# Peptides against a protein of PDB entry 5EG6, part 82

Target 1, 151 residues: chain A of PDB entry 5EG6
Amino acid sequence: RLRSQTVSTRYLHVEGGNFHASSQQWGAFYIHLLDDDESEGEEFTVRDGYIHYGQTVKLVCSVTGMALPRLIIRKVDKQTALLDADDPVSQLHKCAFYLKDTERMYLCLSQERIIQFQATPCPKEQNKEMINDGASWTIISTDKAEYTFYE

## One batch from the design tools (peptide; made by RFdiffusion4, then SolubleMPNN)

Design b1_p24_4_s1 (from b1_p24_4, 11 letters changed)
Fold by OpenDDE base, seed 4:
Structure b1_p24_4_s1 (fold): chain B 151 residues (1-151), chain A 24 residues (1-24)
Amino acid sequence: as target 1 above (151 residues)
Amino acid sequence: TEYIKSSVPTQTLKAKKVLYPPLA
């Protein structure tokens, strides 16, 4: 087993083999940095280091081992996701998770479910995409925990 | 200001399953 630092976010958690949302529950996840050319799959190679906006990440549930598809973590400015930000990801700052290789699809909270939401291009700001509130996430680092999977 | 670091050192991991959220 591995000991790993985890992150948590409100609403997002895994139940019954699926990602769910709850206003009262916080999910704990491992956030893994991937190379930009890392392919999608159940097996993936992670890199050490501080995560920067624009980089590819994998979110893995610390309890079930379920993973989301490859995501590009993007900086959020008000109601927009920034496409060209590359500074280090700050805790407690809003971020968005772009589903890699999609047409502006972002991880989004809708009611009590996690969905893909398509962002709208900003006509006058090519480096931004308009997202809704549900697509804006706050990440909080949690204490290091043992890496486990639910079988 | 605190920054987010990759959870584990460089290595290969295996997830139990990759789940795709439904479309809106």
Scores: peptide ipSAE 0.523, ipTM 0.928, DockQ to the pose 0.887
Fold by OpenDDE base, seed 3:
Structure b1_p24_4_s1 (fold): chain B 151 residues (1-151), chain A 24 residues (1-24)
Amino acid sequence: as target 1 above (151 residues)
Amino acid sequence: TEYIKSSVPTQTLKAKKVLYPPLA
């Protein structure tokens, strides 16, 4: 049992032990701030505070306790992810989730699947990477709740 | 504007499993 503030996003939920997409469902997740030097693993140390773009986060399903790998949350401007934005993450503003330590791989919705999509560099704007609409997410904070999930 | 805060105070947590989405 864990008492926590959660976030919700459309198109992302866990079913049958896997992450799935649905246009009609909202997934509820814990969003955990990590240190930049936090290693990947099932166990991780969470930090308190408001999340800023460019920081490392963990998304954990509030129902199943399953987690995505470490992500860097990035600000979205039109069809691009900003690499150097560092302001606080605001609700309802679109964001992208870069899979940390990958070759520009982003969490992406493709049809009814959650996949990794490789962003394209912007030659003229080195602080930006081109993403598709499926890699752009909208998140909202939900009411604080207590959840029981398998660990 | 409202901002997103880390879900819990500073502590060590354990997830059930880490799932990697497939490549495109």
Scores: peptide ipSAE 0.536, ipTM 0.931, DockQ to the pose 0.898
Fold by OpenDDE base, seed 2:
Structure b1_p24_4_s1 (fold): chain B 151 residues (1-151), chain A 24 residues (1-24)
Amino acid sequence: as target 1 above (151 residues)
Amino acid sequence: TEYIKSSVPTQTLKAKKVLYPPLA
């Protein structure tokens, strides 16, 4: 099945003009596919198509228009982010959001705040980076841009 | 299995603001 509207994720929402974390609230976001060579900016070109792990995406709040920097969506295996996975992104599987062009920085929930967490290389597995639970996300597609979840 | 597709067709968009989360 394919969802092409908006996505929601636990702990991430926009309040007061900033990204905040809440265990009780879910925000609604547009998820936009970008070309790998797309530059960072408030203005950007999105591409149509299925999103695969390893591709560059933009998360934009459907209500406020606030955006995160370019992210590479990566597949998660337990507490590791896979660097070479390229299959289609599934709602049923955890994912991680690598901040593009950083030293292994991932979008992370910590003490009800959204932060950048630096992953640790896996010594024996070059295709993996160690992340924590706060850097592992589950996304749920929605059919309406303004749809919001509460736990 | 549910898969995720880009939210909109190919086009240029403008966000209100880009927010960089703080470092840990």
Scores: peptide ipSAE 0.554, ipTM 0.936, DockQ to the pose 0.906
Fold by OpenDDE base, seed 5:
Structure b1_p24_4_s1 (fold): chain B 151 residues (1-151), chain A 24 residues (1-24)
Amino acid sequence: as target 1 above (151 residues)
Amino acid sequence: TEYIKSSVPTQTLKAKKVLYPPLA
């Protein structure tokens, strides 16, 4: 499940054919690892493995089968998304979902809607983009896996 | 530390629909 950092009680889910955030309901999502060169579409090839920051993923609602566009999962530090982090995605650590092939658009919770929020470049830190709290998410896996990673 | 793993083994999947969130 996905939680907004700003509104911790609001959870991402699908209702009425659209993605929403609700304090009363949360959705279970499949998170699929894609190749970096995977094209956008309703049909896509997923890869097995542990997901790392910077990789391309697909979020698919486990109930409805509806999906978001290709996303790049990025690590969050305070109110910034890190563009070059590549370590394994840790559960409960804040992350951001960059909409692939956009101009700094991120998945964002605004009130009760899921929208695209445009991040602001960090002039002094080229490897970071400024996001709002609504674009910061916490992931909790329904199928937890412990993995020891060695660089 | 618990990490996030890809939900399914390598395979081709079909989503019912791809939804684009609205712009801010």
Scores: peptide ipSAE 0.548, ipTM 0.931, DockQ to the pose 0.876

Design b1_p24_4_s2 (from b1_p24_4, 14 letters changed)
Fold by OpenDDE base, seed 3:
Structure b1_p24_4_s2 (fold): chain B 151 residues (1-151), chain A 24 residues (1-24)
Amino acid sequence: as target 1 above (151 residues)
Amino acid sequence: MEVIRSSSPTQTLKAKKVLYPPLA
């Protein structure tokens, strides 16, 4: 058993083996930093350190152990995701989760469901992609909890 | 504001399952 610091985000939780959205619930997740070259899988190597925008992360539900695919955490400016931001991720600042190796697919809340939403390129600003409000997330650091992984 | 830190030290972990959200 490992003790890990968790993060919490509104509108995202796991129920019945699936990710669900709720305006009334906060989900607690482990957020793990991955190397940029880390492969997708149920088994993955995580790194210590402060998370920066542009880095690859894994979100794991602290209760069920379910994980989302590899994500690139990106900084949000209004209704756009910044592609080249690399400063440290601060809590309470909105961020977007790009599904790695997809065509601009982002983790999105839509009508109480968690979906992949395709961002639109910004023609005049190549370092930005247009996202909707449902693809903007706020995360907060929570108390440390025991992390249970499955073998 | 506080900076978000990786939840655990460097190591290999195994999740129960990787779930892919549906496409829009």
Scores: peptide ipSAE 0.593, ipTM 0.944, DockQ to the pose 0.888
Fold by OpenDDE base, seed 4:
Structure b1_p24_4_s2 (fold): chain B 151 residues (1-151), chain A 24 residues (1-24)
Amino acid sequence: as target 1 above (151 residues)
Amino acid sequence: MEVIRSSSPTQTLKAKKVLYPPLA
């Protein structure tokens, strides 16, 4: 067991082998910082520190212990994800989660399900990608909680 | 407003499973 700081967003749980979310409920998960060259897998090395936009992160559901694939957390400006922002991630500021090594695929809430949604390039702004509202997330820190890792 | 911090100190972790969300 590990006591870790958690973050909160719309409640995530596993059903039918997939992540589901409640738009009306908020749940906690762990957000871990990874090195940019960290490989995908059930086992991964995490780093301590403040998270910046553009960095690679792992989200682990505090309820199920399940993890999402490696994500790049990106800053959101209006209906766009910024590709070159690198400032610290602030609580309550909207962000997007790009699935690493995909063609503009982002985590998206659709009809209480977590799906991959492909962003559209911005024609006149190469440093931006157009996302929908479901791909925009708000994160807040929660109190420290005990977490049991499933081995 | 405050900065989001990594949930864990530097270490190797093992998740129960990695789940890939379905495509839209």
Scores: peptide ipSAE 0.595, ipTM 0.945, DockQ to the pose 0.813
Fold by OpenDDE base, seed 2:
Structure b1_p24_4_s2 (fold): chain B 151 residues (1-151), chain A 24 residues (1-24)
Amino acid sequence: as target 1 above (151 residues)
Amino acid sequence: MEVIRSSSPTQTLKAKKVLYPPLA
Protein backbone atom coordinates (compact mmCIF):
# COMPACT_ATOMS: atom_id res chain seq x y z
CA ARG B 1 0.00 0.00 0.00
CA LEU B 2 1.16 3.49 -0.85
CA ARG B 3 1.58 6.06 1.87
CA SER B 4 -0.54 9.16 1.49
CA GLN B 5 1.52 11.98 0.08
CA THR B 6 0.92 15.59 1.01
CA VAL B 7 2.10 18.61 -0.89
CA SER B 8 2.72 22.15 0.19
CA THR B 9 2.61 25.47 -1.58
CA ARG B 10 3.42 28.89 -0.31
CA TYR B 11 0.65 31.46 0.17
CA LEU B 12 -2.23 29.00 -0.05
CA HIS B 13 -3.67 27.80 3.24
CA VAL B 14 -6.96 27.31 5.05
CA GLU B 15 -7.96 29.58 7.91
CA GLY B 16 -11.35 30.08 9.45
CA GLY B 17 -12.96 27.60 7.12
CA ASN B 18 -11.85 29.40 3.96
CA PHE B 19 -8.91 29.41 1.61
CA HIS B 20 -6.62 32.32 2.28
CA ALA B 21 -3.32 33.63 1.08
CA SER B 22 -0.36 34.55 3.24
CA SER B 23 3.21 35.25 2.30
CA GLN B 24 4.23 33.97 5.72
CA GLN B 25 2.31 30.72 5.83
CA TRP B 26 2.30 27.46 3.93
CA GLY B 27 -0.58 25.10 3.57
CA ALA B 28 -0.43 21.34 3.39
CA PHE B 29 -2.72 19.66 0.91
CA TYR B 30 -3.61 16.36 -0.55
CA ILE B 31 -3.48 16.36 -4.32
CA HIS B 32 -5.76 13.77 -5.83
CA LEU B 33 -5.88 12.52 -9.38
CA LEU B 34 -9.35 12.38 -10.95
CA ASP B 35 -10.65 10.85 -14.12
CA ASP B 36 -11.22 13.38 -16.86
CA ASP B 37 -14.95 12.67 -16.73
CA GLU B 38 -15.31 12.85 -12.95
CA SER B 39 -18.17 15.13 -11.90
CA GLU B 40 -17.86 18.01 -9.48
CA GLY B 41 -19.05 17.49 -5.92
CA GLU B 42 -18.11 17.08 -2.30
CA GLU B 43 -17.92 13.36 -2.95
CA PHE B 44 -15.53 12.27 -5.67
CA THR B 45 -13.58 9.24 -6.81
CA VAL B 46 -9.81 9.54 -6.89
CA ARG B 47 -7.25 7.46 -8.74
CA ASP B 48 -3.78 6.30 -7.87
CA GLY B 49 -0.84 7.12 -10.08
CA TYR B 50 1.62 9.77 -11.07
CA ILE B 51 0.06 13.08 -11.99
CA HIS B 52 0.64 14.43 -15.49
CA TYR B 53 0.07 17.91 -16.80
CA GLY B 54 -3.33 18.22 -18.39
CA GLN B 55 -4.97 15.89 -15.90
CA THR B 56 -7.78 16.77 -13.51
CA VAL B 57 -6.87 17.08 -9.85
CA LYS B 58 -8.46 17.92 -6.50
CA LEU B 59 -6.68 19.93 -3.83
CA VAL B 60 -7.87 19.09 -0.33
CA CYS B 61 -6.59 20.70 2.84
CA SER B 62 -4.94 18.01 4.93
CA VAL B 63 -6.16 19.58 8.16
CA THR B 64 -9.67 20.84 7.52
CA GLY B 65 -10.79 18.71 4.60
CA MET B 66 -11.78 21.77 2.61
CA ALA B 67 -11.46 21.36 -1.14
CA LEU B 68 -11.13 23.48 -4.23
CA PRO B 69 -13.15 22.74 -7.36
CA ARG B 70 -11.78 20.41 -10.00
CA LEU B 71 -8.57 21.78 -11.46
CA ILE B 72 -6.53 20.95 -14.50
CA ILE B 73 -2.87 21.20 -13.64
CA ARG B 74 -0.90 22.80 -16.44
CA LYS B 75 2.77 23.31 -17.07
CA VAL B 76 4.09 26.85 -16.90
CA ASP B 77 6.70 28.32 -19.20
CA LYS B 78 7.68 31.77 -17.98
CA GLN B 79 4.33 33.56 -17.80
CA THR B 80 2.38 31.21 -20.02
CA ALA B 81 0.38 28.12 -19.28
CA LEU B 82 0.91 25.27 -21.72
CA LEU B 83 -2.33 23.69 -22.87
CA ASP B 84 -0.93 20.54 -24.44
CA ALA B 85 1.85 19.48 -22.08
CA ASP B 86 1.30 15.97 -20.75
CA ASP B 87 4.56 14.97 -19.07
CA PRO B 88 4.67 14.06 -15.37
CA VAL B 89 4.37 16.90 -12.88
CA SER B 90 7.67 17.53 -11.16
CA GLN B 91 8.28 19.14 -7.81
CA LEU B 92 9.66 22.66 -7.80
CA HIS B 93 8.51 23.27 -11.35
CA LYS B 94 6.01 26.07 -11.73
CA CYS B 95 2.48 25.03 -12.55
CA ALA B 96 -0.92 26.61 -13.02
CA PHE B 97 -4.31 25.41 -11.89
CA TYR B 98 -7.03 25.91 -14.45
CA LEU B 99 -10.53 25.79 -13.02
CA LYS B 100 -12.15 23.10 -15.08
CA ASP B 101 -15.01 24.07 -17.39
CA THR B 102 -14.36 27.81 -17.09
CA GLU B 103 -13.32 30.39 -19.62
CA ARG B 104 -9.58 30.34 -18.96
CA MET B 105 -9.92 30.94 -15.22
CA TYR B 106 -6.88 30.09 -13.11
CA LEU B 107 -6.20 29.92 -9.39
CA CYS B 108 -4.39 33.13 -8.55
CA LEU B 109 -2.84 34.98 -5.64
CA SER B 110 -3.71 38.68 -5.57
CA GLN B 111 -3.12 41.00 -2.64
CA GLU B 112 -3.16 38.18 -0.09
CA ARG B 113 -6.38 36.76 -1.54
CA ILE B 114 -7.08 33.69 -3.59
CA ILE B 115 -9.05 34.58 -6.70
CA GLN B 116 -9.84 33.40 -10.19
CA PHE B 117 -7.75 35.11 -12.84
CA GLN B 118 -8.73 34.97 -16.50
CA ALA B 119 -5.82 34.08 -18.73
CA THR B 120 -5.36 35.78 -22.07
CA PRO B 121 -5.01 33.72 -25.24
CA CYS B 122 -1.69 33.89 -27.01
CA PRO B 123 -2.41 35.32 -30.45
CA LYS B 124 0.23 33.35 -32.32
CA GLU B 125 0.49 30.32 -30.06
CA GLN B 126 -2.73 28.38 -29.72
CA ASN B 127 -1.18 25.97 -27.25
CA LYS B 128 -0.42 28.72 -24.71
CA GLU B 129 -2.33 31.11 -22.47
CA MET B 130 -0.81 34.15 -20.80
CA ILE B 131 -1.03 34.19 -17.02
CA ASN B 132 0.40 36.48 -14.37
CA ASP B 133 2.94 35.61 -11.72
CA GLY B 134 0.20 35.19 -9.12
CA ALA B 135 -1.22 32.30 -11.12
CA SER B 136 2.07 30.41 -11.05
CA TRP B 137 2.46 27.93 -8.23
CA THR B 138 5.31 25.82 -6.96
CA ILE B 139 4.55 22.51 -5.29
CA ILE B 140 6.83 20.70 -2.89
CA SER B 141 6.34 17.37 -1.22
CA THR B 142 6.01 17.56 2.54
CA ASP B 143 7.13 14.01 3.21
CA LYS B 144 10.77 14.73 2.41
CA ALA B 145 12.16 17.19 4.90
CA GLU B 146 15.66 16.94 3.48
CA TYR B 147 14.66 18.97 0.45
CA THR B 148 14.86 22.74 0.52
CA PHE B 149 12.74 25.11 -1.51
CA TYR B 150 13.95 28.52 -2.61
CA GLU B 151 11.48 30.98 -4.02
CA MET A 1 13.12 16.70 -8.04
CA GLU A 2 10.49 14.02 -8.01
CA VAL A 3 7.25 13.36 -9.80
CA ILE A 4 4.09 14.20 -7.90
CA ARG A 5 1.91 11.22 -7.15
CA SER A 6 -1.76 11.11 -6.27
CA SER A 7 -2.16 11.35 -2.51
CA SER A 8 -4.44 8.35 -2.18
CA PRO A 9 -5.07 4.94 -3.65
CA THR A 10 -8.16 4.56 -5.79
CA GLN A 11 -11.23 5.23 -3.67
CA THR A 12 -14.16 7.55 -3.12
CA LEU A 13 -13.51 10.53 -0.87
CA LYS A 14 -15.70 13.19 0.66
CA ALA A 15 -14.53 16.74 1.21
CA LYS A 16 -15.90 18.85 4.02
CA LYS A 17 -16.79 21.64 1.62
CA VAL A 18 -15.94 22.79 -1.89
CA LEU A 19 -14.93 26.43 -2.01
CA TYR A 20 -15.00 28.60 -5.10
CA PRO A 21 -12.57 31.50 -5.12
CA PRO A 22 -14.04 34.84 -6.17
CA LEU A 23 -13.49 36.28 -9.60
CA ALA A 24 -10.83 38.91 -10.06
Scores: peptide ipSAE 0.607, ipTM 0.946, DockQ to the pose 0.906; fails the geometry check
Fold by OpenDDE base, seed 1:
Structure b1_p24_4_s2 (fold): chain B 151 residues (1-151), chain A 24 residues (1-24)
Amino acid sequence: as target 1 above (151 residues)
Amino acid sequence: MEVIRSSSPTQTLKAKKVLYPPLA
């Protein structure tokens, strides 16, 4: 795999020192793997390796250097986030970004804004949380010239 | 499909700022 590669997702970009959403503008981000016990801060230690669902990651804008808080990347199945998935994260597969140490708050697109959306627990399925479509993201590696989306 | 790998080798990094999106 390539080092220092960036990833892109629809809607998410940084402008004017803040995160913004646009259906027409895409931001490029570094996605860094963190240890599960890594503390929050502007300074953080990242690890090499393939990213798996359930792991802690940092998204850093490749242009501005702005970062989101620590996120746990989770696999998405339809409109649910899977809490126990641990397989490698594949690009072009839908994922959700849980804000670590929150009450089921997920990174979400709403009315062209990036917000935190609280997922609803699934009483019958303890390993799942209900999210909306805005909380479902698709990651695309910027080094790929061709790709195909599958829902 | 391609597996996503961490963007850098093991090291300590510093972001310019950590931004928190607003609550819904």
Scores: peptide ipSAE 0.585, ipTM 0.942, DockQ to the pose 0.911

Design b1_p24_4_s3 (from b1_p24_4, 14 letters changed)
Fold by OpenDDE base, seed 1:
Structure b1_p24_4_s3 (fold): chain B 151 residues (1-151), chain A 24 residues (1-24)
Amino acid sequence: as target 1 above (151 residues)
Amino acid sequence: MKVIKSSLPTQTVKAKKVLYPPLA
């Protein structure tokens, strides 16, 4: 188990060795910055620093140690992911997690399940991809491994 | 707003397992 500050997002948590979704139970994850050329694997090199949109990150469950594959964190504007945004990632701002080296696949919540959702290109806006609401995430920093959210 | 920072300083990390969500 890693010892560091965690981030939390609604719906996403790990239970029984698998990723699950819950509308009220929040999981906590470590968010690790990777180099753009970092390879996929259970073992990886993390980098220190502030995370910017467009950079590669790893999400690791603070409790189970389970990890998602390499993700590129992208800024969200309404229902579109911005491909060229590079400013620092801010808490409480919507973001999307592109699965690296895929055909526009994004981490998505669908019917209490975590799935990959394929974004559609924007013909007139090459710097944007259309995503659904389930692929839009809000993350916050927390020192708690797990907590329950009340609507 | 507060900027998100990498959880750890530069080092090698080993996760228990890498899980891939299913396709839509």
Scores: peptide ipSAE 0.594, ipTM 0.943, DockQ to the pose 0.923
Fold by OpenDDE base, seed 5:
Structure b1_p24_4_s3 (fold): chain B 151 residues (1-151), chain A 24 residues (1-24)
Amino acid sequence: as target 1 above (151 residues)
Amino acid sequence: MKVIKSSLPTQTVKAKKVLYPPLA
């Protein structure tokens, strides 16, 4: 049993035990702040506080309890992810979710699927990586709700 | 502007399952 404020994003939801994309539905997720040294797993320690770009987060479906791997939330400028941004994450501003400890893999919407998309380095701008539109996300806070997870 | 806050106060959380999206 959990009572918490969730976030919503377009296209991302859980159905049939998997993450799916839908242009008609908004998924509700918990967004958990993690320590930078938090290990990957189904059980993890979350921290309170305002989320900043560059920090590690976990997205957990508020309905099913399904989770994505650890992500680093990054600021988006046009079609690039900024690697050095550290200001607070603002609602409605575009962001990207880097899969932690991968070779530039980002959470990406492709057609009806959620995939990993490999960003391309920017040769002249080391603090940026080129992403596609599908790897750019908008998140908004939702009203507080109570959820019960079932295993 | 509204800032995104961590959904829960400091605690241990157990997810049902961790899912990895497929590669492109």
Scores: peptide ipSAE 0.585, ipTM 0.942, DockQ to the pose 0.884
Fold by OpenDDE base, seed 2:
Structure b1_p24_4_s3 (fold): chain B 151 residues (1-151), chain A 24 residues (1-24)
Amino acid sequence: as target 1 above (151 residues)
Amino acid sequence: MKVIKSSLPTQTVKAKKVLYPPLA
């Protein structure tokens, strides 16, 4: 499951044919590793292996089959996304999902909606982009297709 | 912490639909 790093905890899930975030419900996603040169589409080739920051991934809802566009998973340091990190992605560590081939657009939680948020370049730090808390996510492994969360 | 692995071995996958979140 994907959890946004906000004051009120929200979990990414699909409902009614759209991506939403809920504090009480979450969905399970497949995370697929793609080649860097893989094209966008409903049909794509996935690769096996361990996912590293900087690599291209596809998120697919395990229940509905709905997918997000190609994303580059990036490491998060405080309120910044790191552009050059390439170590293996670990569970529970903060990460950000850059929408590939966009002008610094990141997957972001706003209220209960999933939106694209444009990151701001960091002055004097070319390897970082400033993101908000809604664009910071944590990954938690699950074998469940769907789960109801109770606080 | 556990490292994240790609969900499937190398193969072609077909999603039902690709959804683009709205801009802020």
Scores: peptide ipSAE 0.582, ipTM 0.937, DockQ to the pose 0.916
Fold by OpenDDE base, seed 4:
Structure b1_p24_4_s3 (fold): chain B 151 residues (1-151), chain A 24 residues (1-24)
Amino acid sequence: as target 1 above (151 residues)
Amino acid sequence: MKVIKSSLPTQTVKAKKVLYPPLA
């Protein structure tokens, strides 16, 4: 559980029925593993197991029940998201959340807002996409299989 | 370092609402 906060650190949070980035408050989320062929909706089937890069996940606020659309969790290498990494996701390592079935749209922190930001293709590396710092997230576990996301 | 695990065992989950973040 986090007790120390700074202005330079922002957390994924839900307030007023919307996702936003807060420097003072952070939310706890469930991260649910989905099948690759799972359809979008308020109701979905989750799978047990360890999450690997490239897999589809759902983030659900543990307090409000608000959810983000289906995301593909991708490994981050410096300023790029890797498209073909498939190793297990580890806490404290940077990751990116690609909005599934979009044109390179990633979950991004911009000031106090949570937005979709379009990644730029890497011209010489087809297995990578260039992302900004706001699209790189760190995962910290809370108690009871809940997680906090921050940049 | 700890590997991230799915929060629940295999089951059907119903969220309150699905929110789409705005475009940049």
Scores: peptide ipSAE 0.628, ipTM 0.945, DockQ to the pose 0.912

Design b1_p24_4_s4 (from b1_p24_4, 12 letters changed)
Fold by OpenDDE base, seed 5:
Formats: sequence, structure tokens, C-alpha cells
Structure b1_p24_4_s4 (fold): chain B 151 residues (1-151), chain A 24 residues (1-24)
Amino acid sequence: as target 1 above (151 residues)
Amino acid sequence: VKYIKSSSPTQTLKAKKVLYPPLA
């Protein structure tokens, strides 16, 4: 499940063939790990394993089968997306979804709509991009799997 | 700590449609 950390909390779901935000209902999504060289398409190969920041993922609605384009999941620190974080993705930690092969476009909640928001470069820190709160998401897994990772 | 795991084992999947959110 995905939810935005905006002033008004809303949850990502699919309705009427489009991605929408709702304050009433969570959407259930599959999050699939892709190889970095996986091409875009309706048909794609996924990998098993624990997802790390910086990796390419596919979000697929469990109900409708609708998918977003390839995303790079990035760690969020306050209002910035970290470009070089590579630790495993933790549940409930803020993350951002960069649309792969775009100019700093991120999955963003704007009012009732899911849009692409262009992040602003951070002049002082090249490994960060400035995002708004609408582009910050929290992931809650639907399975009960637990994993301990040691770096 | 709970980490996020890929939803499926290694395989080829087919989505119904790929949707691109509109630009801001």
C-alpha cells in the first residue's frame, strides 16, 4: 500500500482506468523488482529479492492490473530525494518514485490527482533533488515477511 | 526492521495497461 505524506493524507489507487488519490481507500499494489536494463512495456520480467533504493521497480494495481511506468525508488530525507542511497527499502520510511528516463519527474499527489512533478536540483548537494511533500510516499507491505539486513 | 520484498518470484508478467500520469 502507498500513501502520500501531504497535509491532507491520500492513498494511491486505480479507478476508471487511471491512477487516483483517495482519502477513503488504499490501493493495493504489487511492487516488482526489475533489472536496471529492463525495457518499458506491458510485458516485463521481474526479479525476486528485497528491494533497495536506487533500483528499478514496477507498481501494478492488484485489482485492475494497471501499471505505472518504470520507476526508480529513492530514499527521502525531509524534502529531498537522495540520488545515491542504496540500502534496503524499509517499510514506513519515506520514499520517492522517480519516473525512469525523465528529467527529474517524480510520482506526485496534487489535490485529487496523481501527476508527474519535476524536482529541482539541489545546488549545494549534487546527490539530492528537492521534491514537494506530494512526492513523498510511505509504503506498507501487505505480507508478513520479516527480514534482518546487516550492512 | 521490515523490508520491502519484490511481490513475485522471477518471471515474466503482463500488465493490463501502462499508465502515464499527467505532467504538472
Scores: peptide ipSAE 0.640, ipTM 0.949, DockQ to the pose 0.880
Fold by OpenDDE base, seed 2:
Structure b1_p24_4_s4 (fold): chain B 151 residues (1-151), chain A 24 residues (1-24)
Amino acid sequence: as target 1 above (151 residues)
Amino acid sequence: VKYIKSSSPTQTLKAKKVLYPPLA
């Protein structure tokens, strides 16, 4: 499951054909590793292996099959996304999802909605972008046999 | 420490639909 650090009870899920946040329920997602040169589309080639920061990923709802666009998963340090981190992604560390090929747009929780939030460049640190708390996520692995969770 | 692994072996997959979240 994916959750924002802003509100621990709000988790990403799919409802009514759209991505939403819910304090009561959440869905399970597949996270797929893509090659850096993989094109956007409903059909895509995925790779096996451990995911590292800076790599391109696809999030797919395990129940509905709905997907987000290609994302670059980035390491988070406080309220900044690191642009050059490349170590393995840990469930114990916050991350951000940059929408690939956008002007610093990140997956963000706002109210009960999932939106794109534009990060601000760090003037004195070229390897960082400033994000808000809603754009900071925690990943928790779930059993693949269980696709929907309620809290 | 638990790390995140890609959910499937190397293959071609098809999603039902690709959704673009709205801008802020």
Scores: peptide ipSAE 0.647, ipTM 0.952, DockQ to the pose 0.914
Fold by OpenDDE base, seed 4:
Structure b1_p24_4_s4 (fold): chain B 151 residues (1-151), chain A 24 residues (1-24)
Amino acid sequence: as target 1 above (151 residues)
Amino acid sequence: VKYIKSSSPTQTLKAKKVLYPPLA
């Protein structure tokens, strides 16, 4: 599941045919690795393997089958998204989801809504973009055999 | 440290619908 890094814990889920955020409900998602040249569509080809920062991914709700557009998963350092990180993505580390082929638009929590938030360039750091806390996410495994979380 | 793997092996998948979050 996806958790936003805000004061109050919110989780990404699907309700009523739309993506929402809730402190009480959450959804499980598939995260699929795509080729960099994979086109957008309801039909897409996925790849096996470990996901690295900078790669293109698809998030699909395990229950409803609803999907977000192609995303580039980026590493987060404090309140900035790193544009050149390429190491393997680890669970529980902060990440951001850049909407591919947009002008710095990121998946973001605003109140209880999921929106696109435009990041601000870092003038002195070309490899970074400034994001807000709502655009910082933590990936949490749904496998309770490995992890136990308290909210 | 546990790394994240792609949820499925190499294949073509079909989503029910692709949803775009609003801009604001």
Scores: peptide ipSAE 0.651, ipTM 0.950, DockQ to the pose 0.906
Fold by OpenDDE base, seed 1:
Structure b1_p24_4_s4 (fold): chain B 151 residues (1-151), chain A 24 residues (1-24)
Amino acid sequence: as target 1 above (151 residues)
Amino acid sequence: VKYIKSSSPTQTLKAKKVLYPPLA
């Protein structure tokens, strides 16, 4: 499951053919590793292995099969996304999801909606982009058999 | 520390739909 740092109880899930946030329930997602050169589409090739920051991933709802566009998972330090981090992604550590091939657009929780939020460049630190709290996520792994969780 | 592993072995998958969140 994906939890925004904006509200600790708000979780990402798919409902009614759209991505939503819920403070009481969440859906489980598959996180797939893609090659850096993998094209966007409903059909895509995934790779096995441990996911590292900076790599391209696909989030697919385990229940509906709906997917987000290709994302680059980035490490978060305070309110900044690190552009050059490449260590293995740790669950329970804050991360951000950059929408690949966009102008600094990140997955963001705003109220009950999932939106794209444009990060602000950091001129003094070219390896960082400033994000808001809603664009900071915590990943919690769960069993494959668990598709929905109610709090 | 527990790390995140790709959810499946190397293969080609199909999603039912790709959804784009709206812009802020």
Scores: peptide ipSAE 0.647, ipTM 0.950, DockQ to the pose 0.934

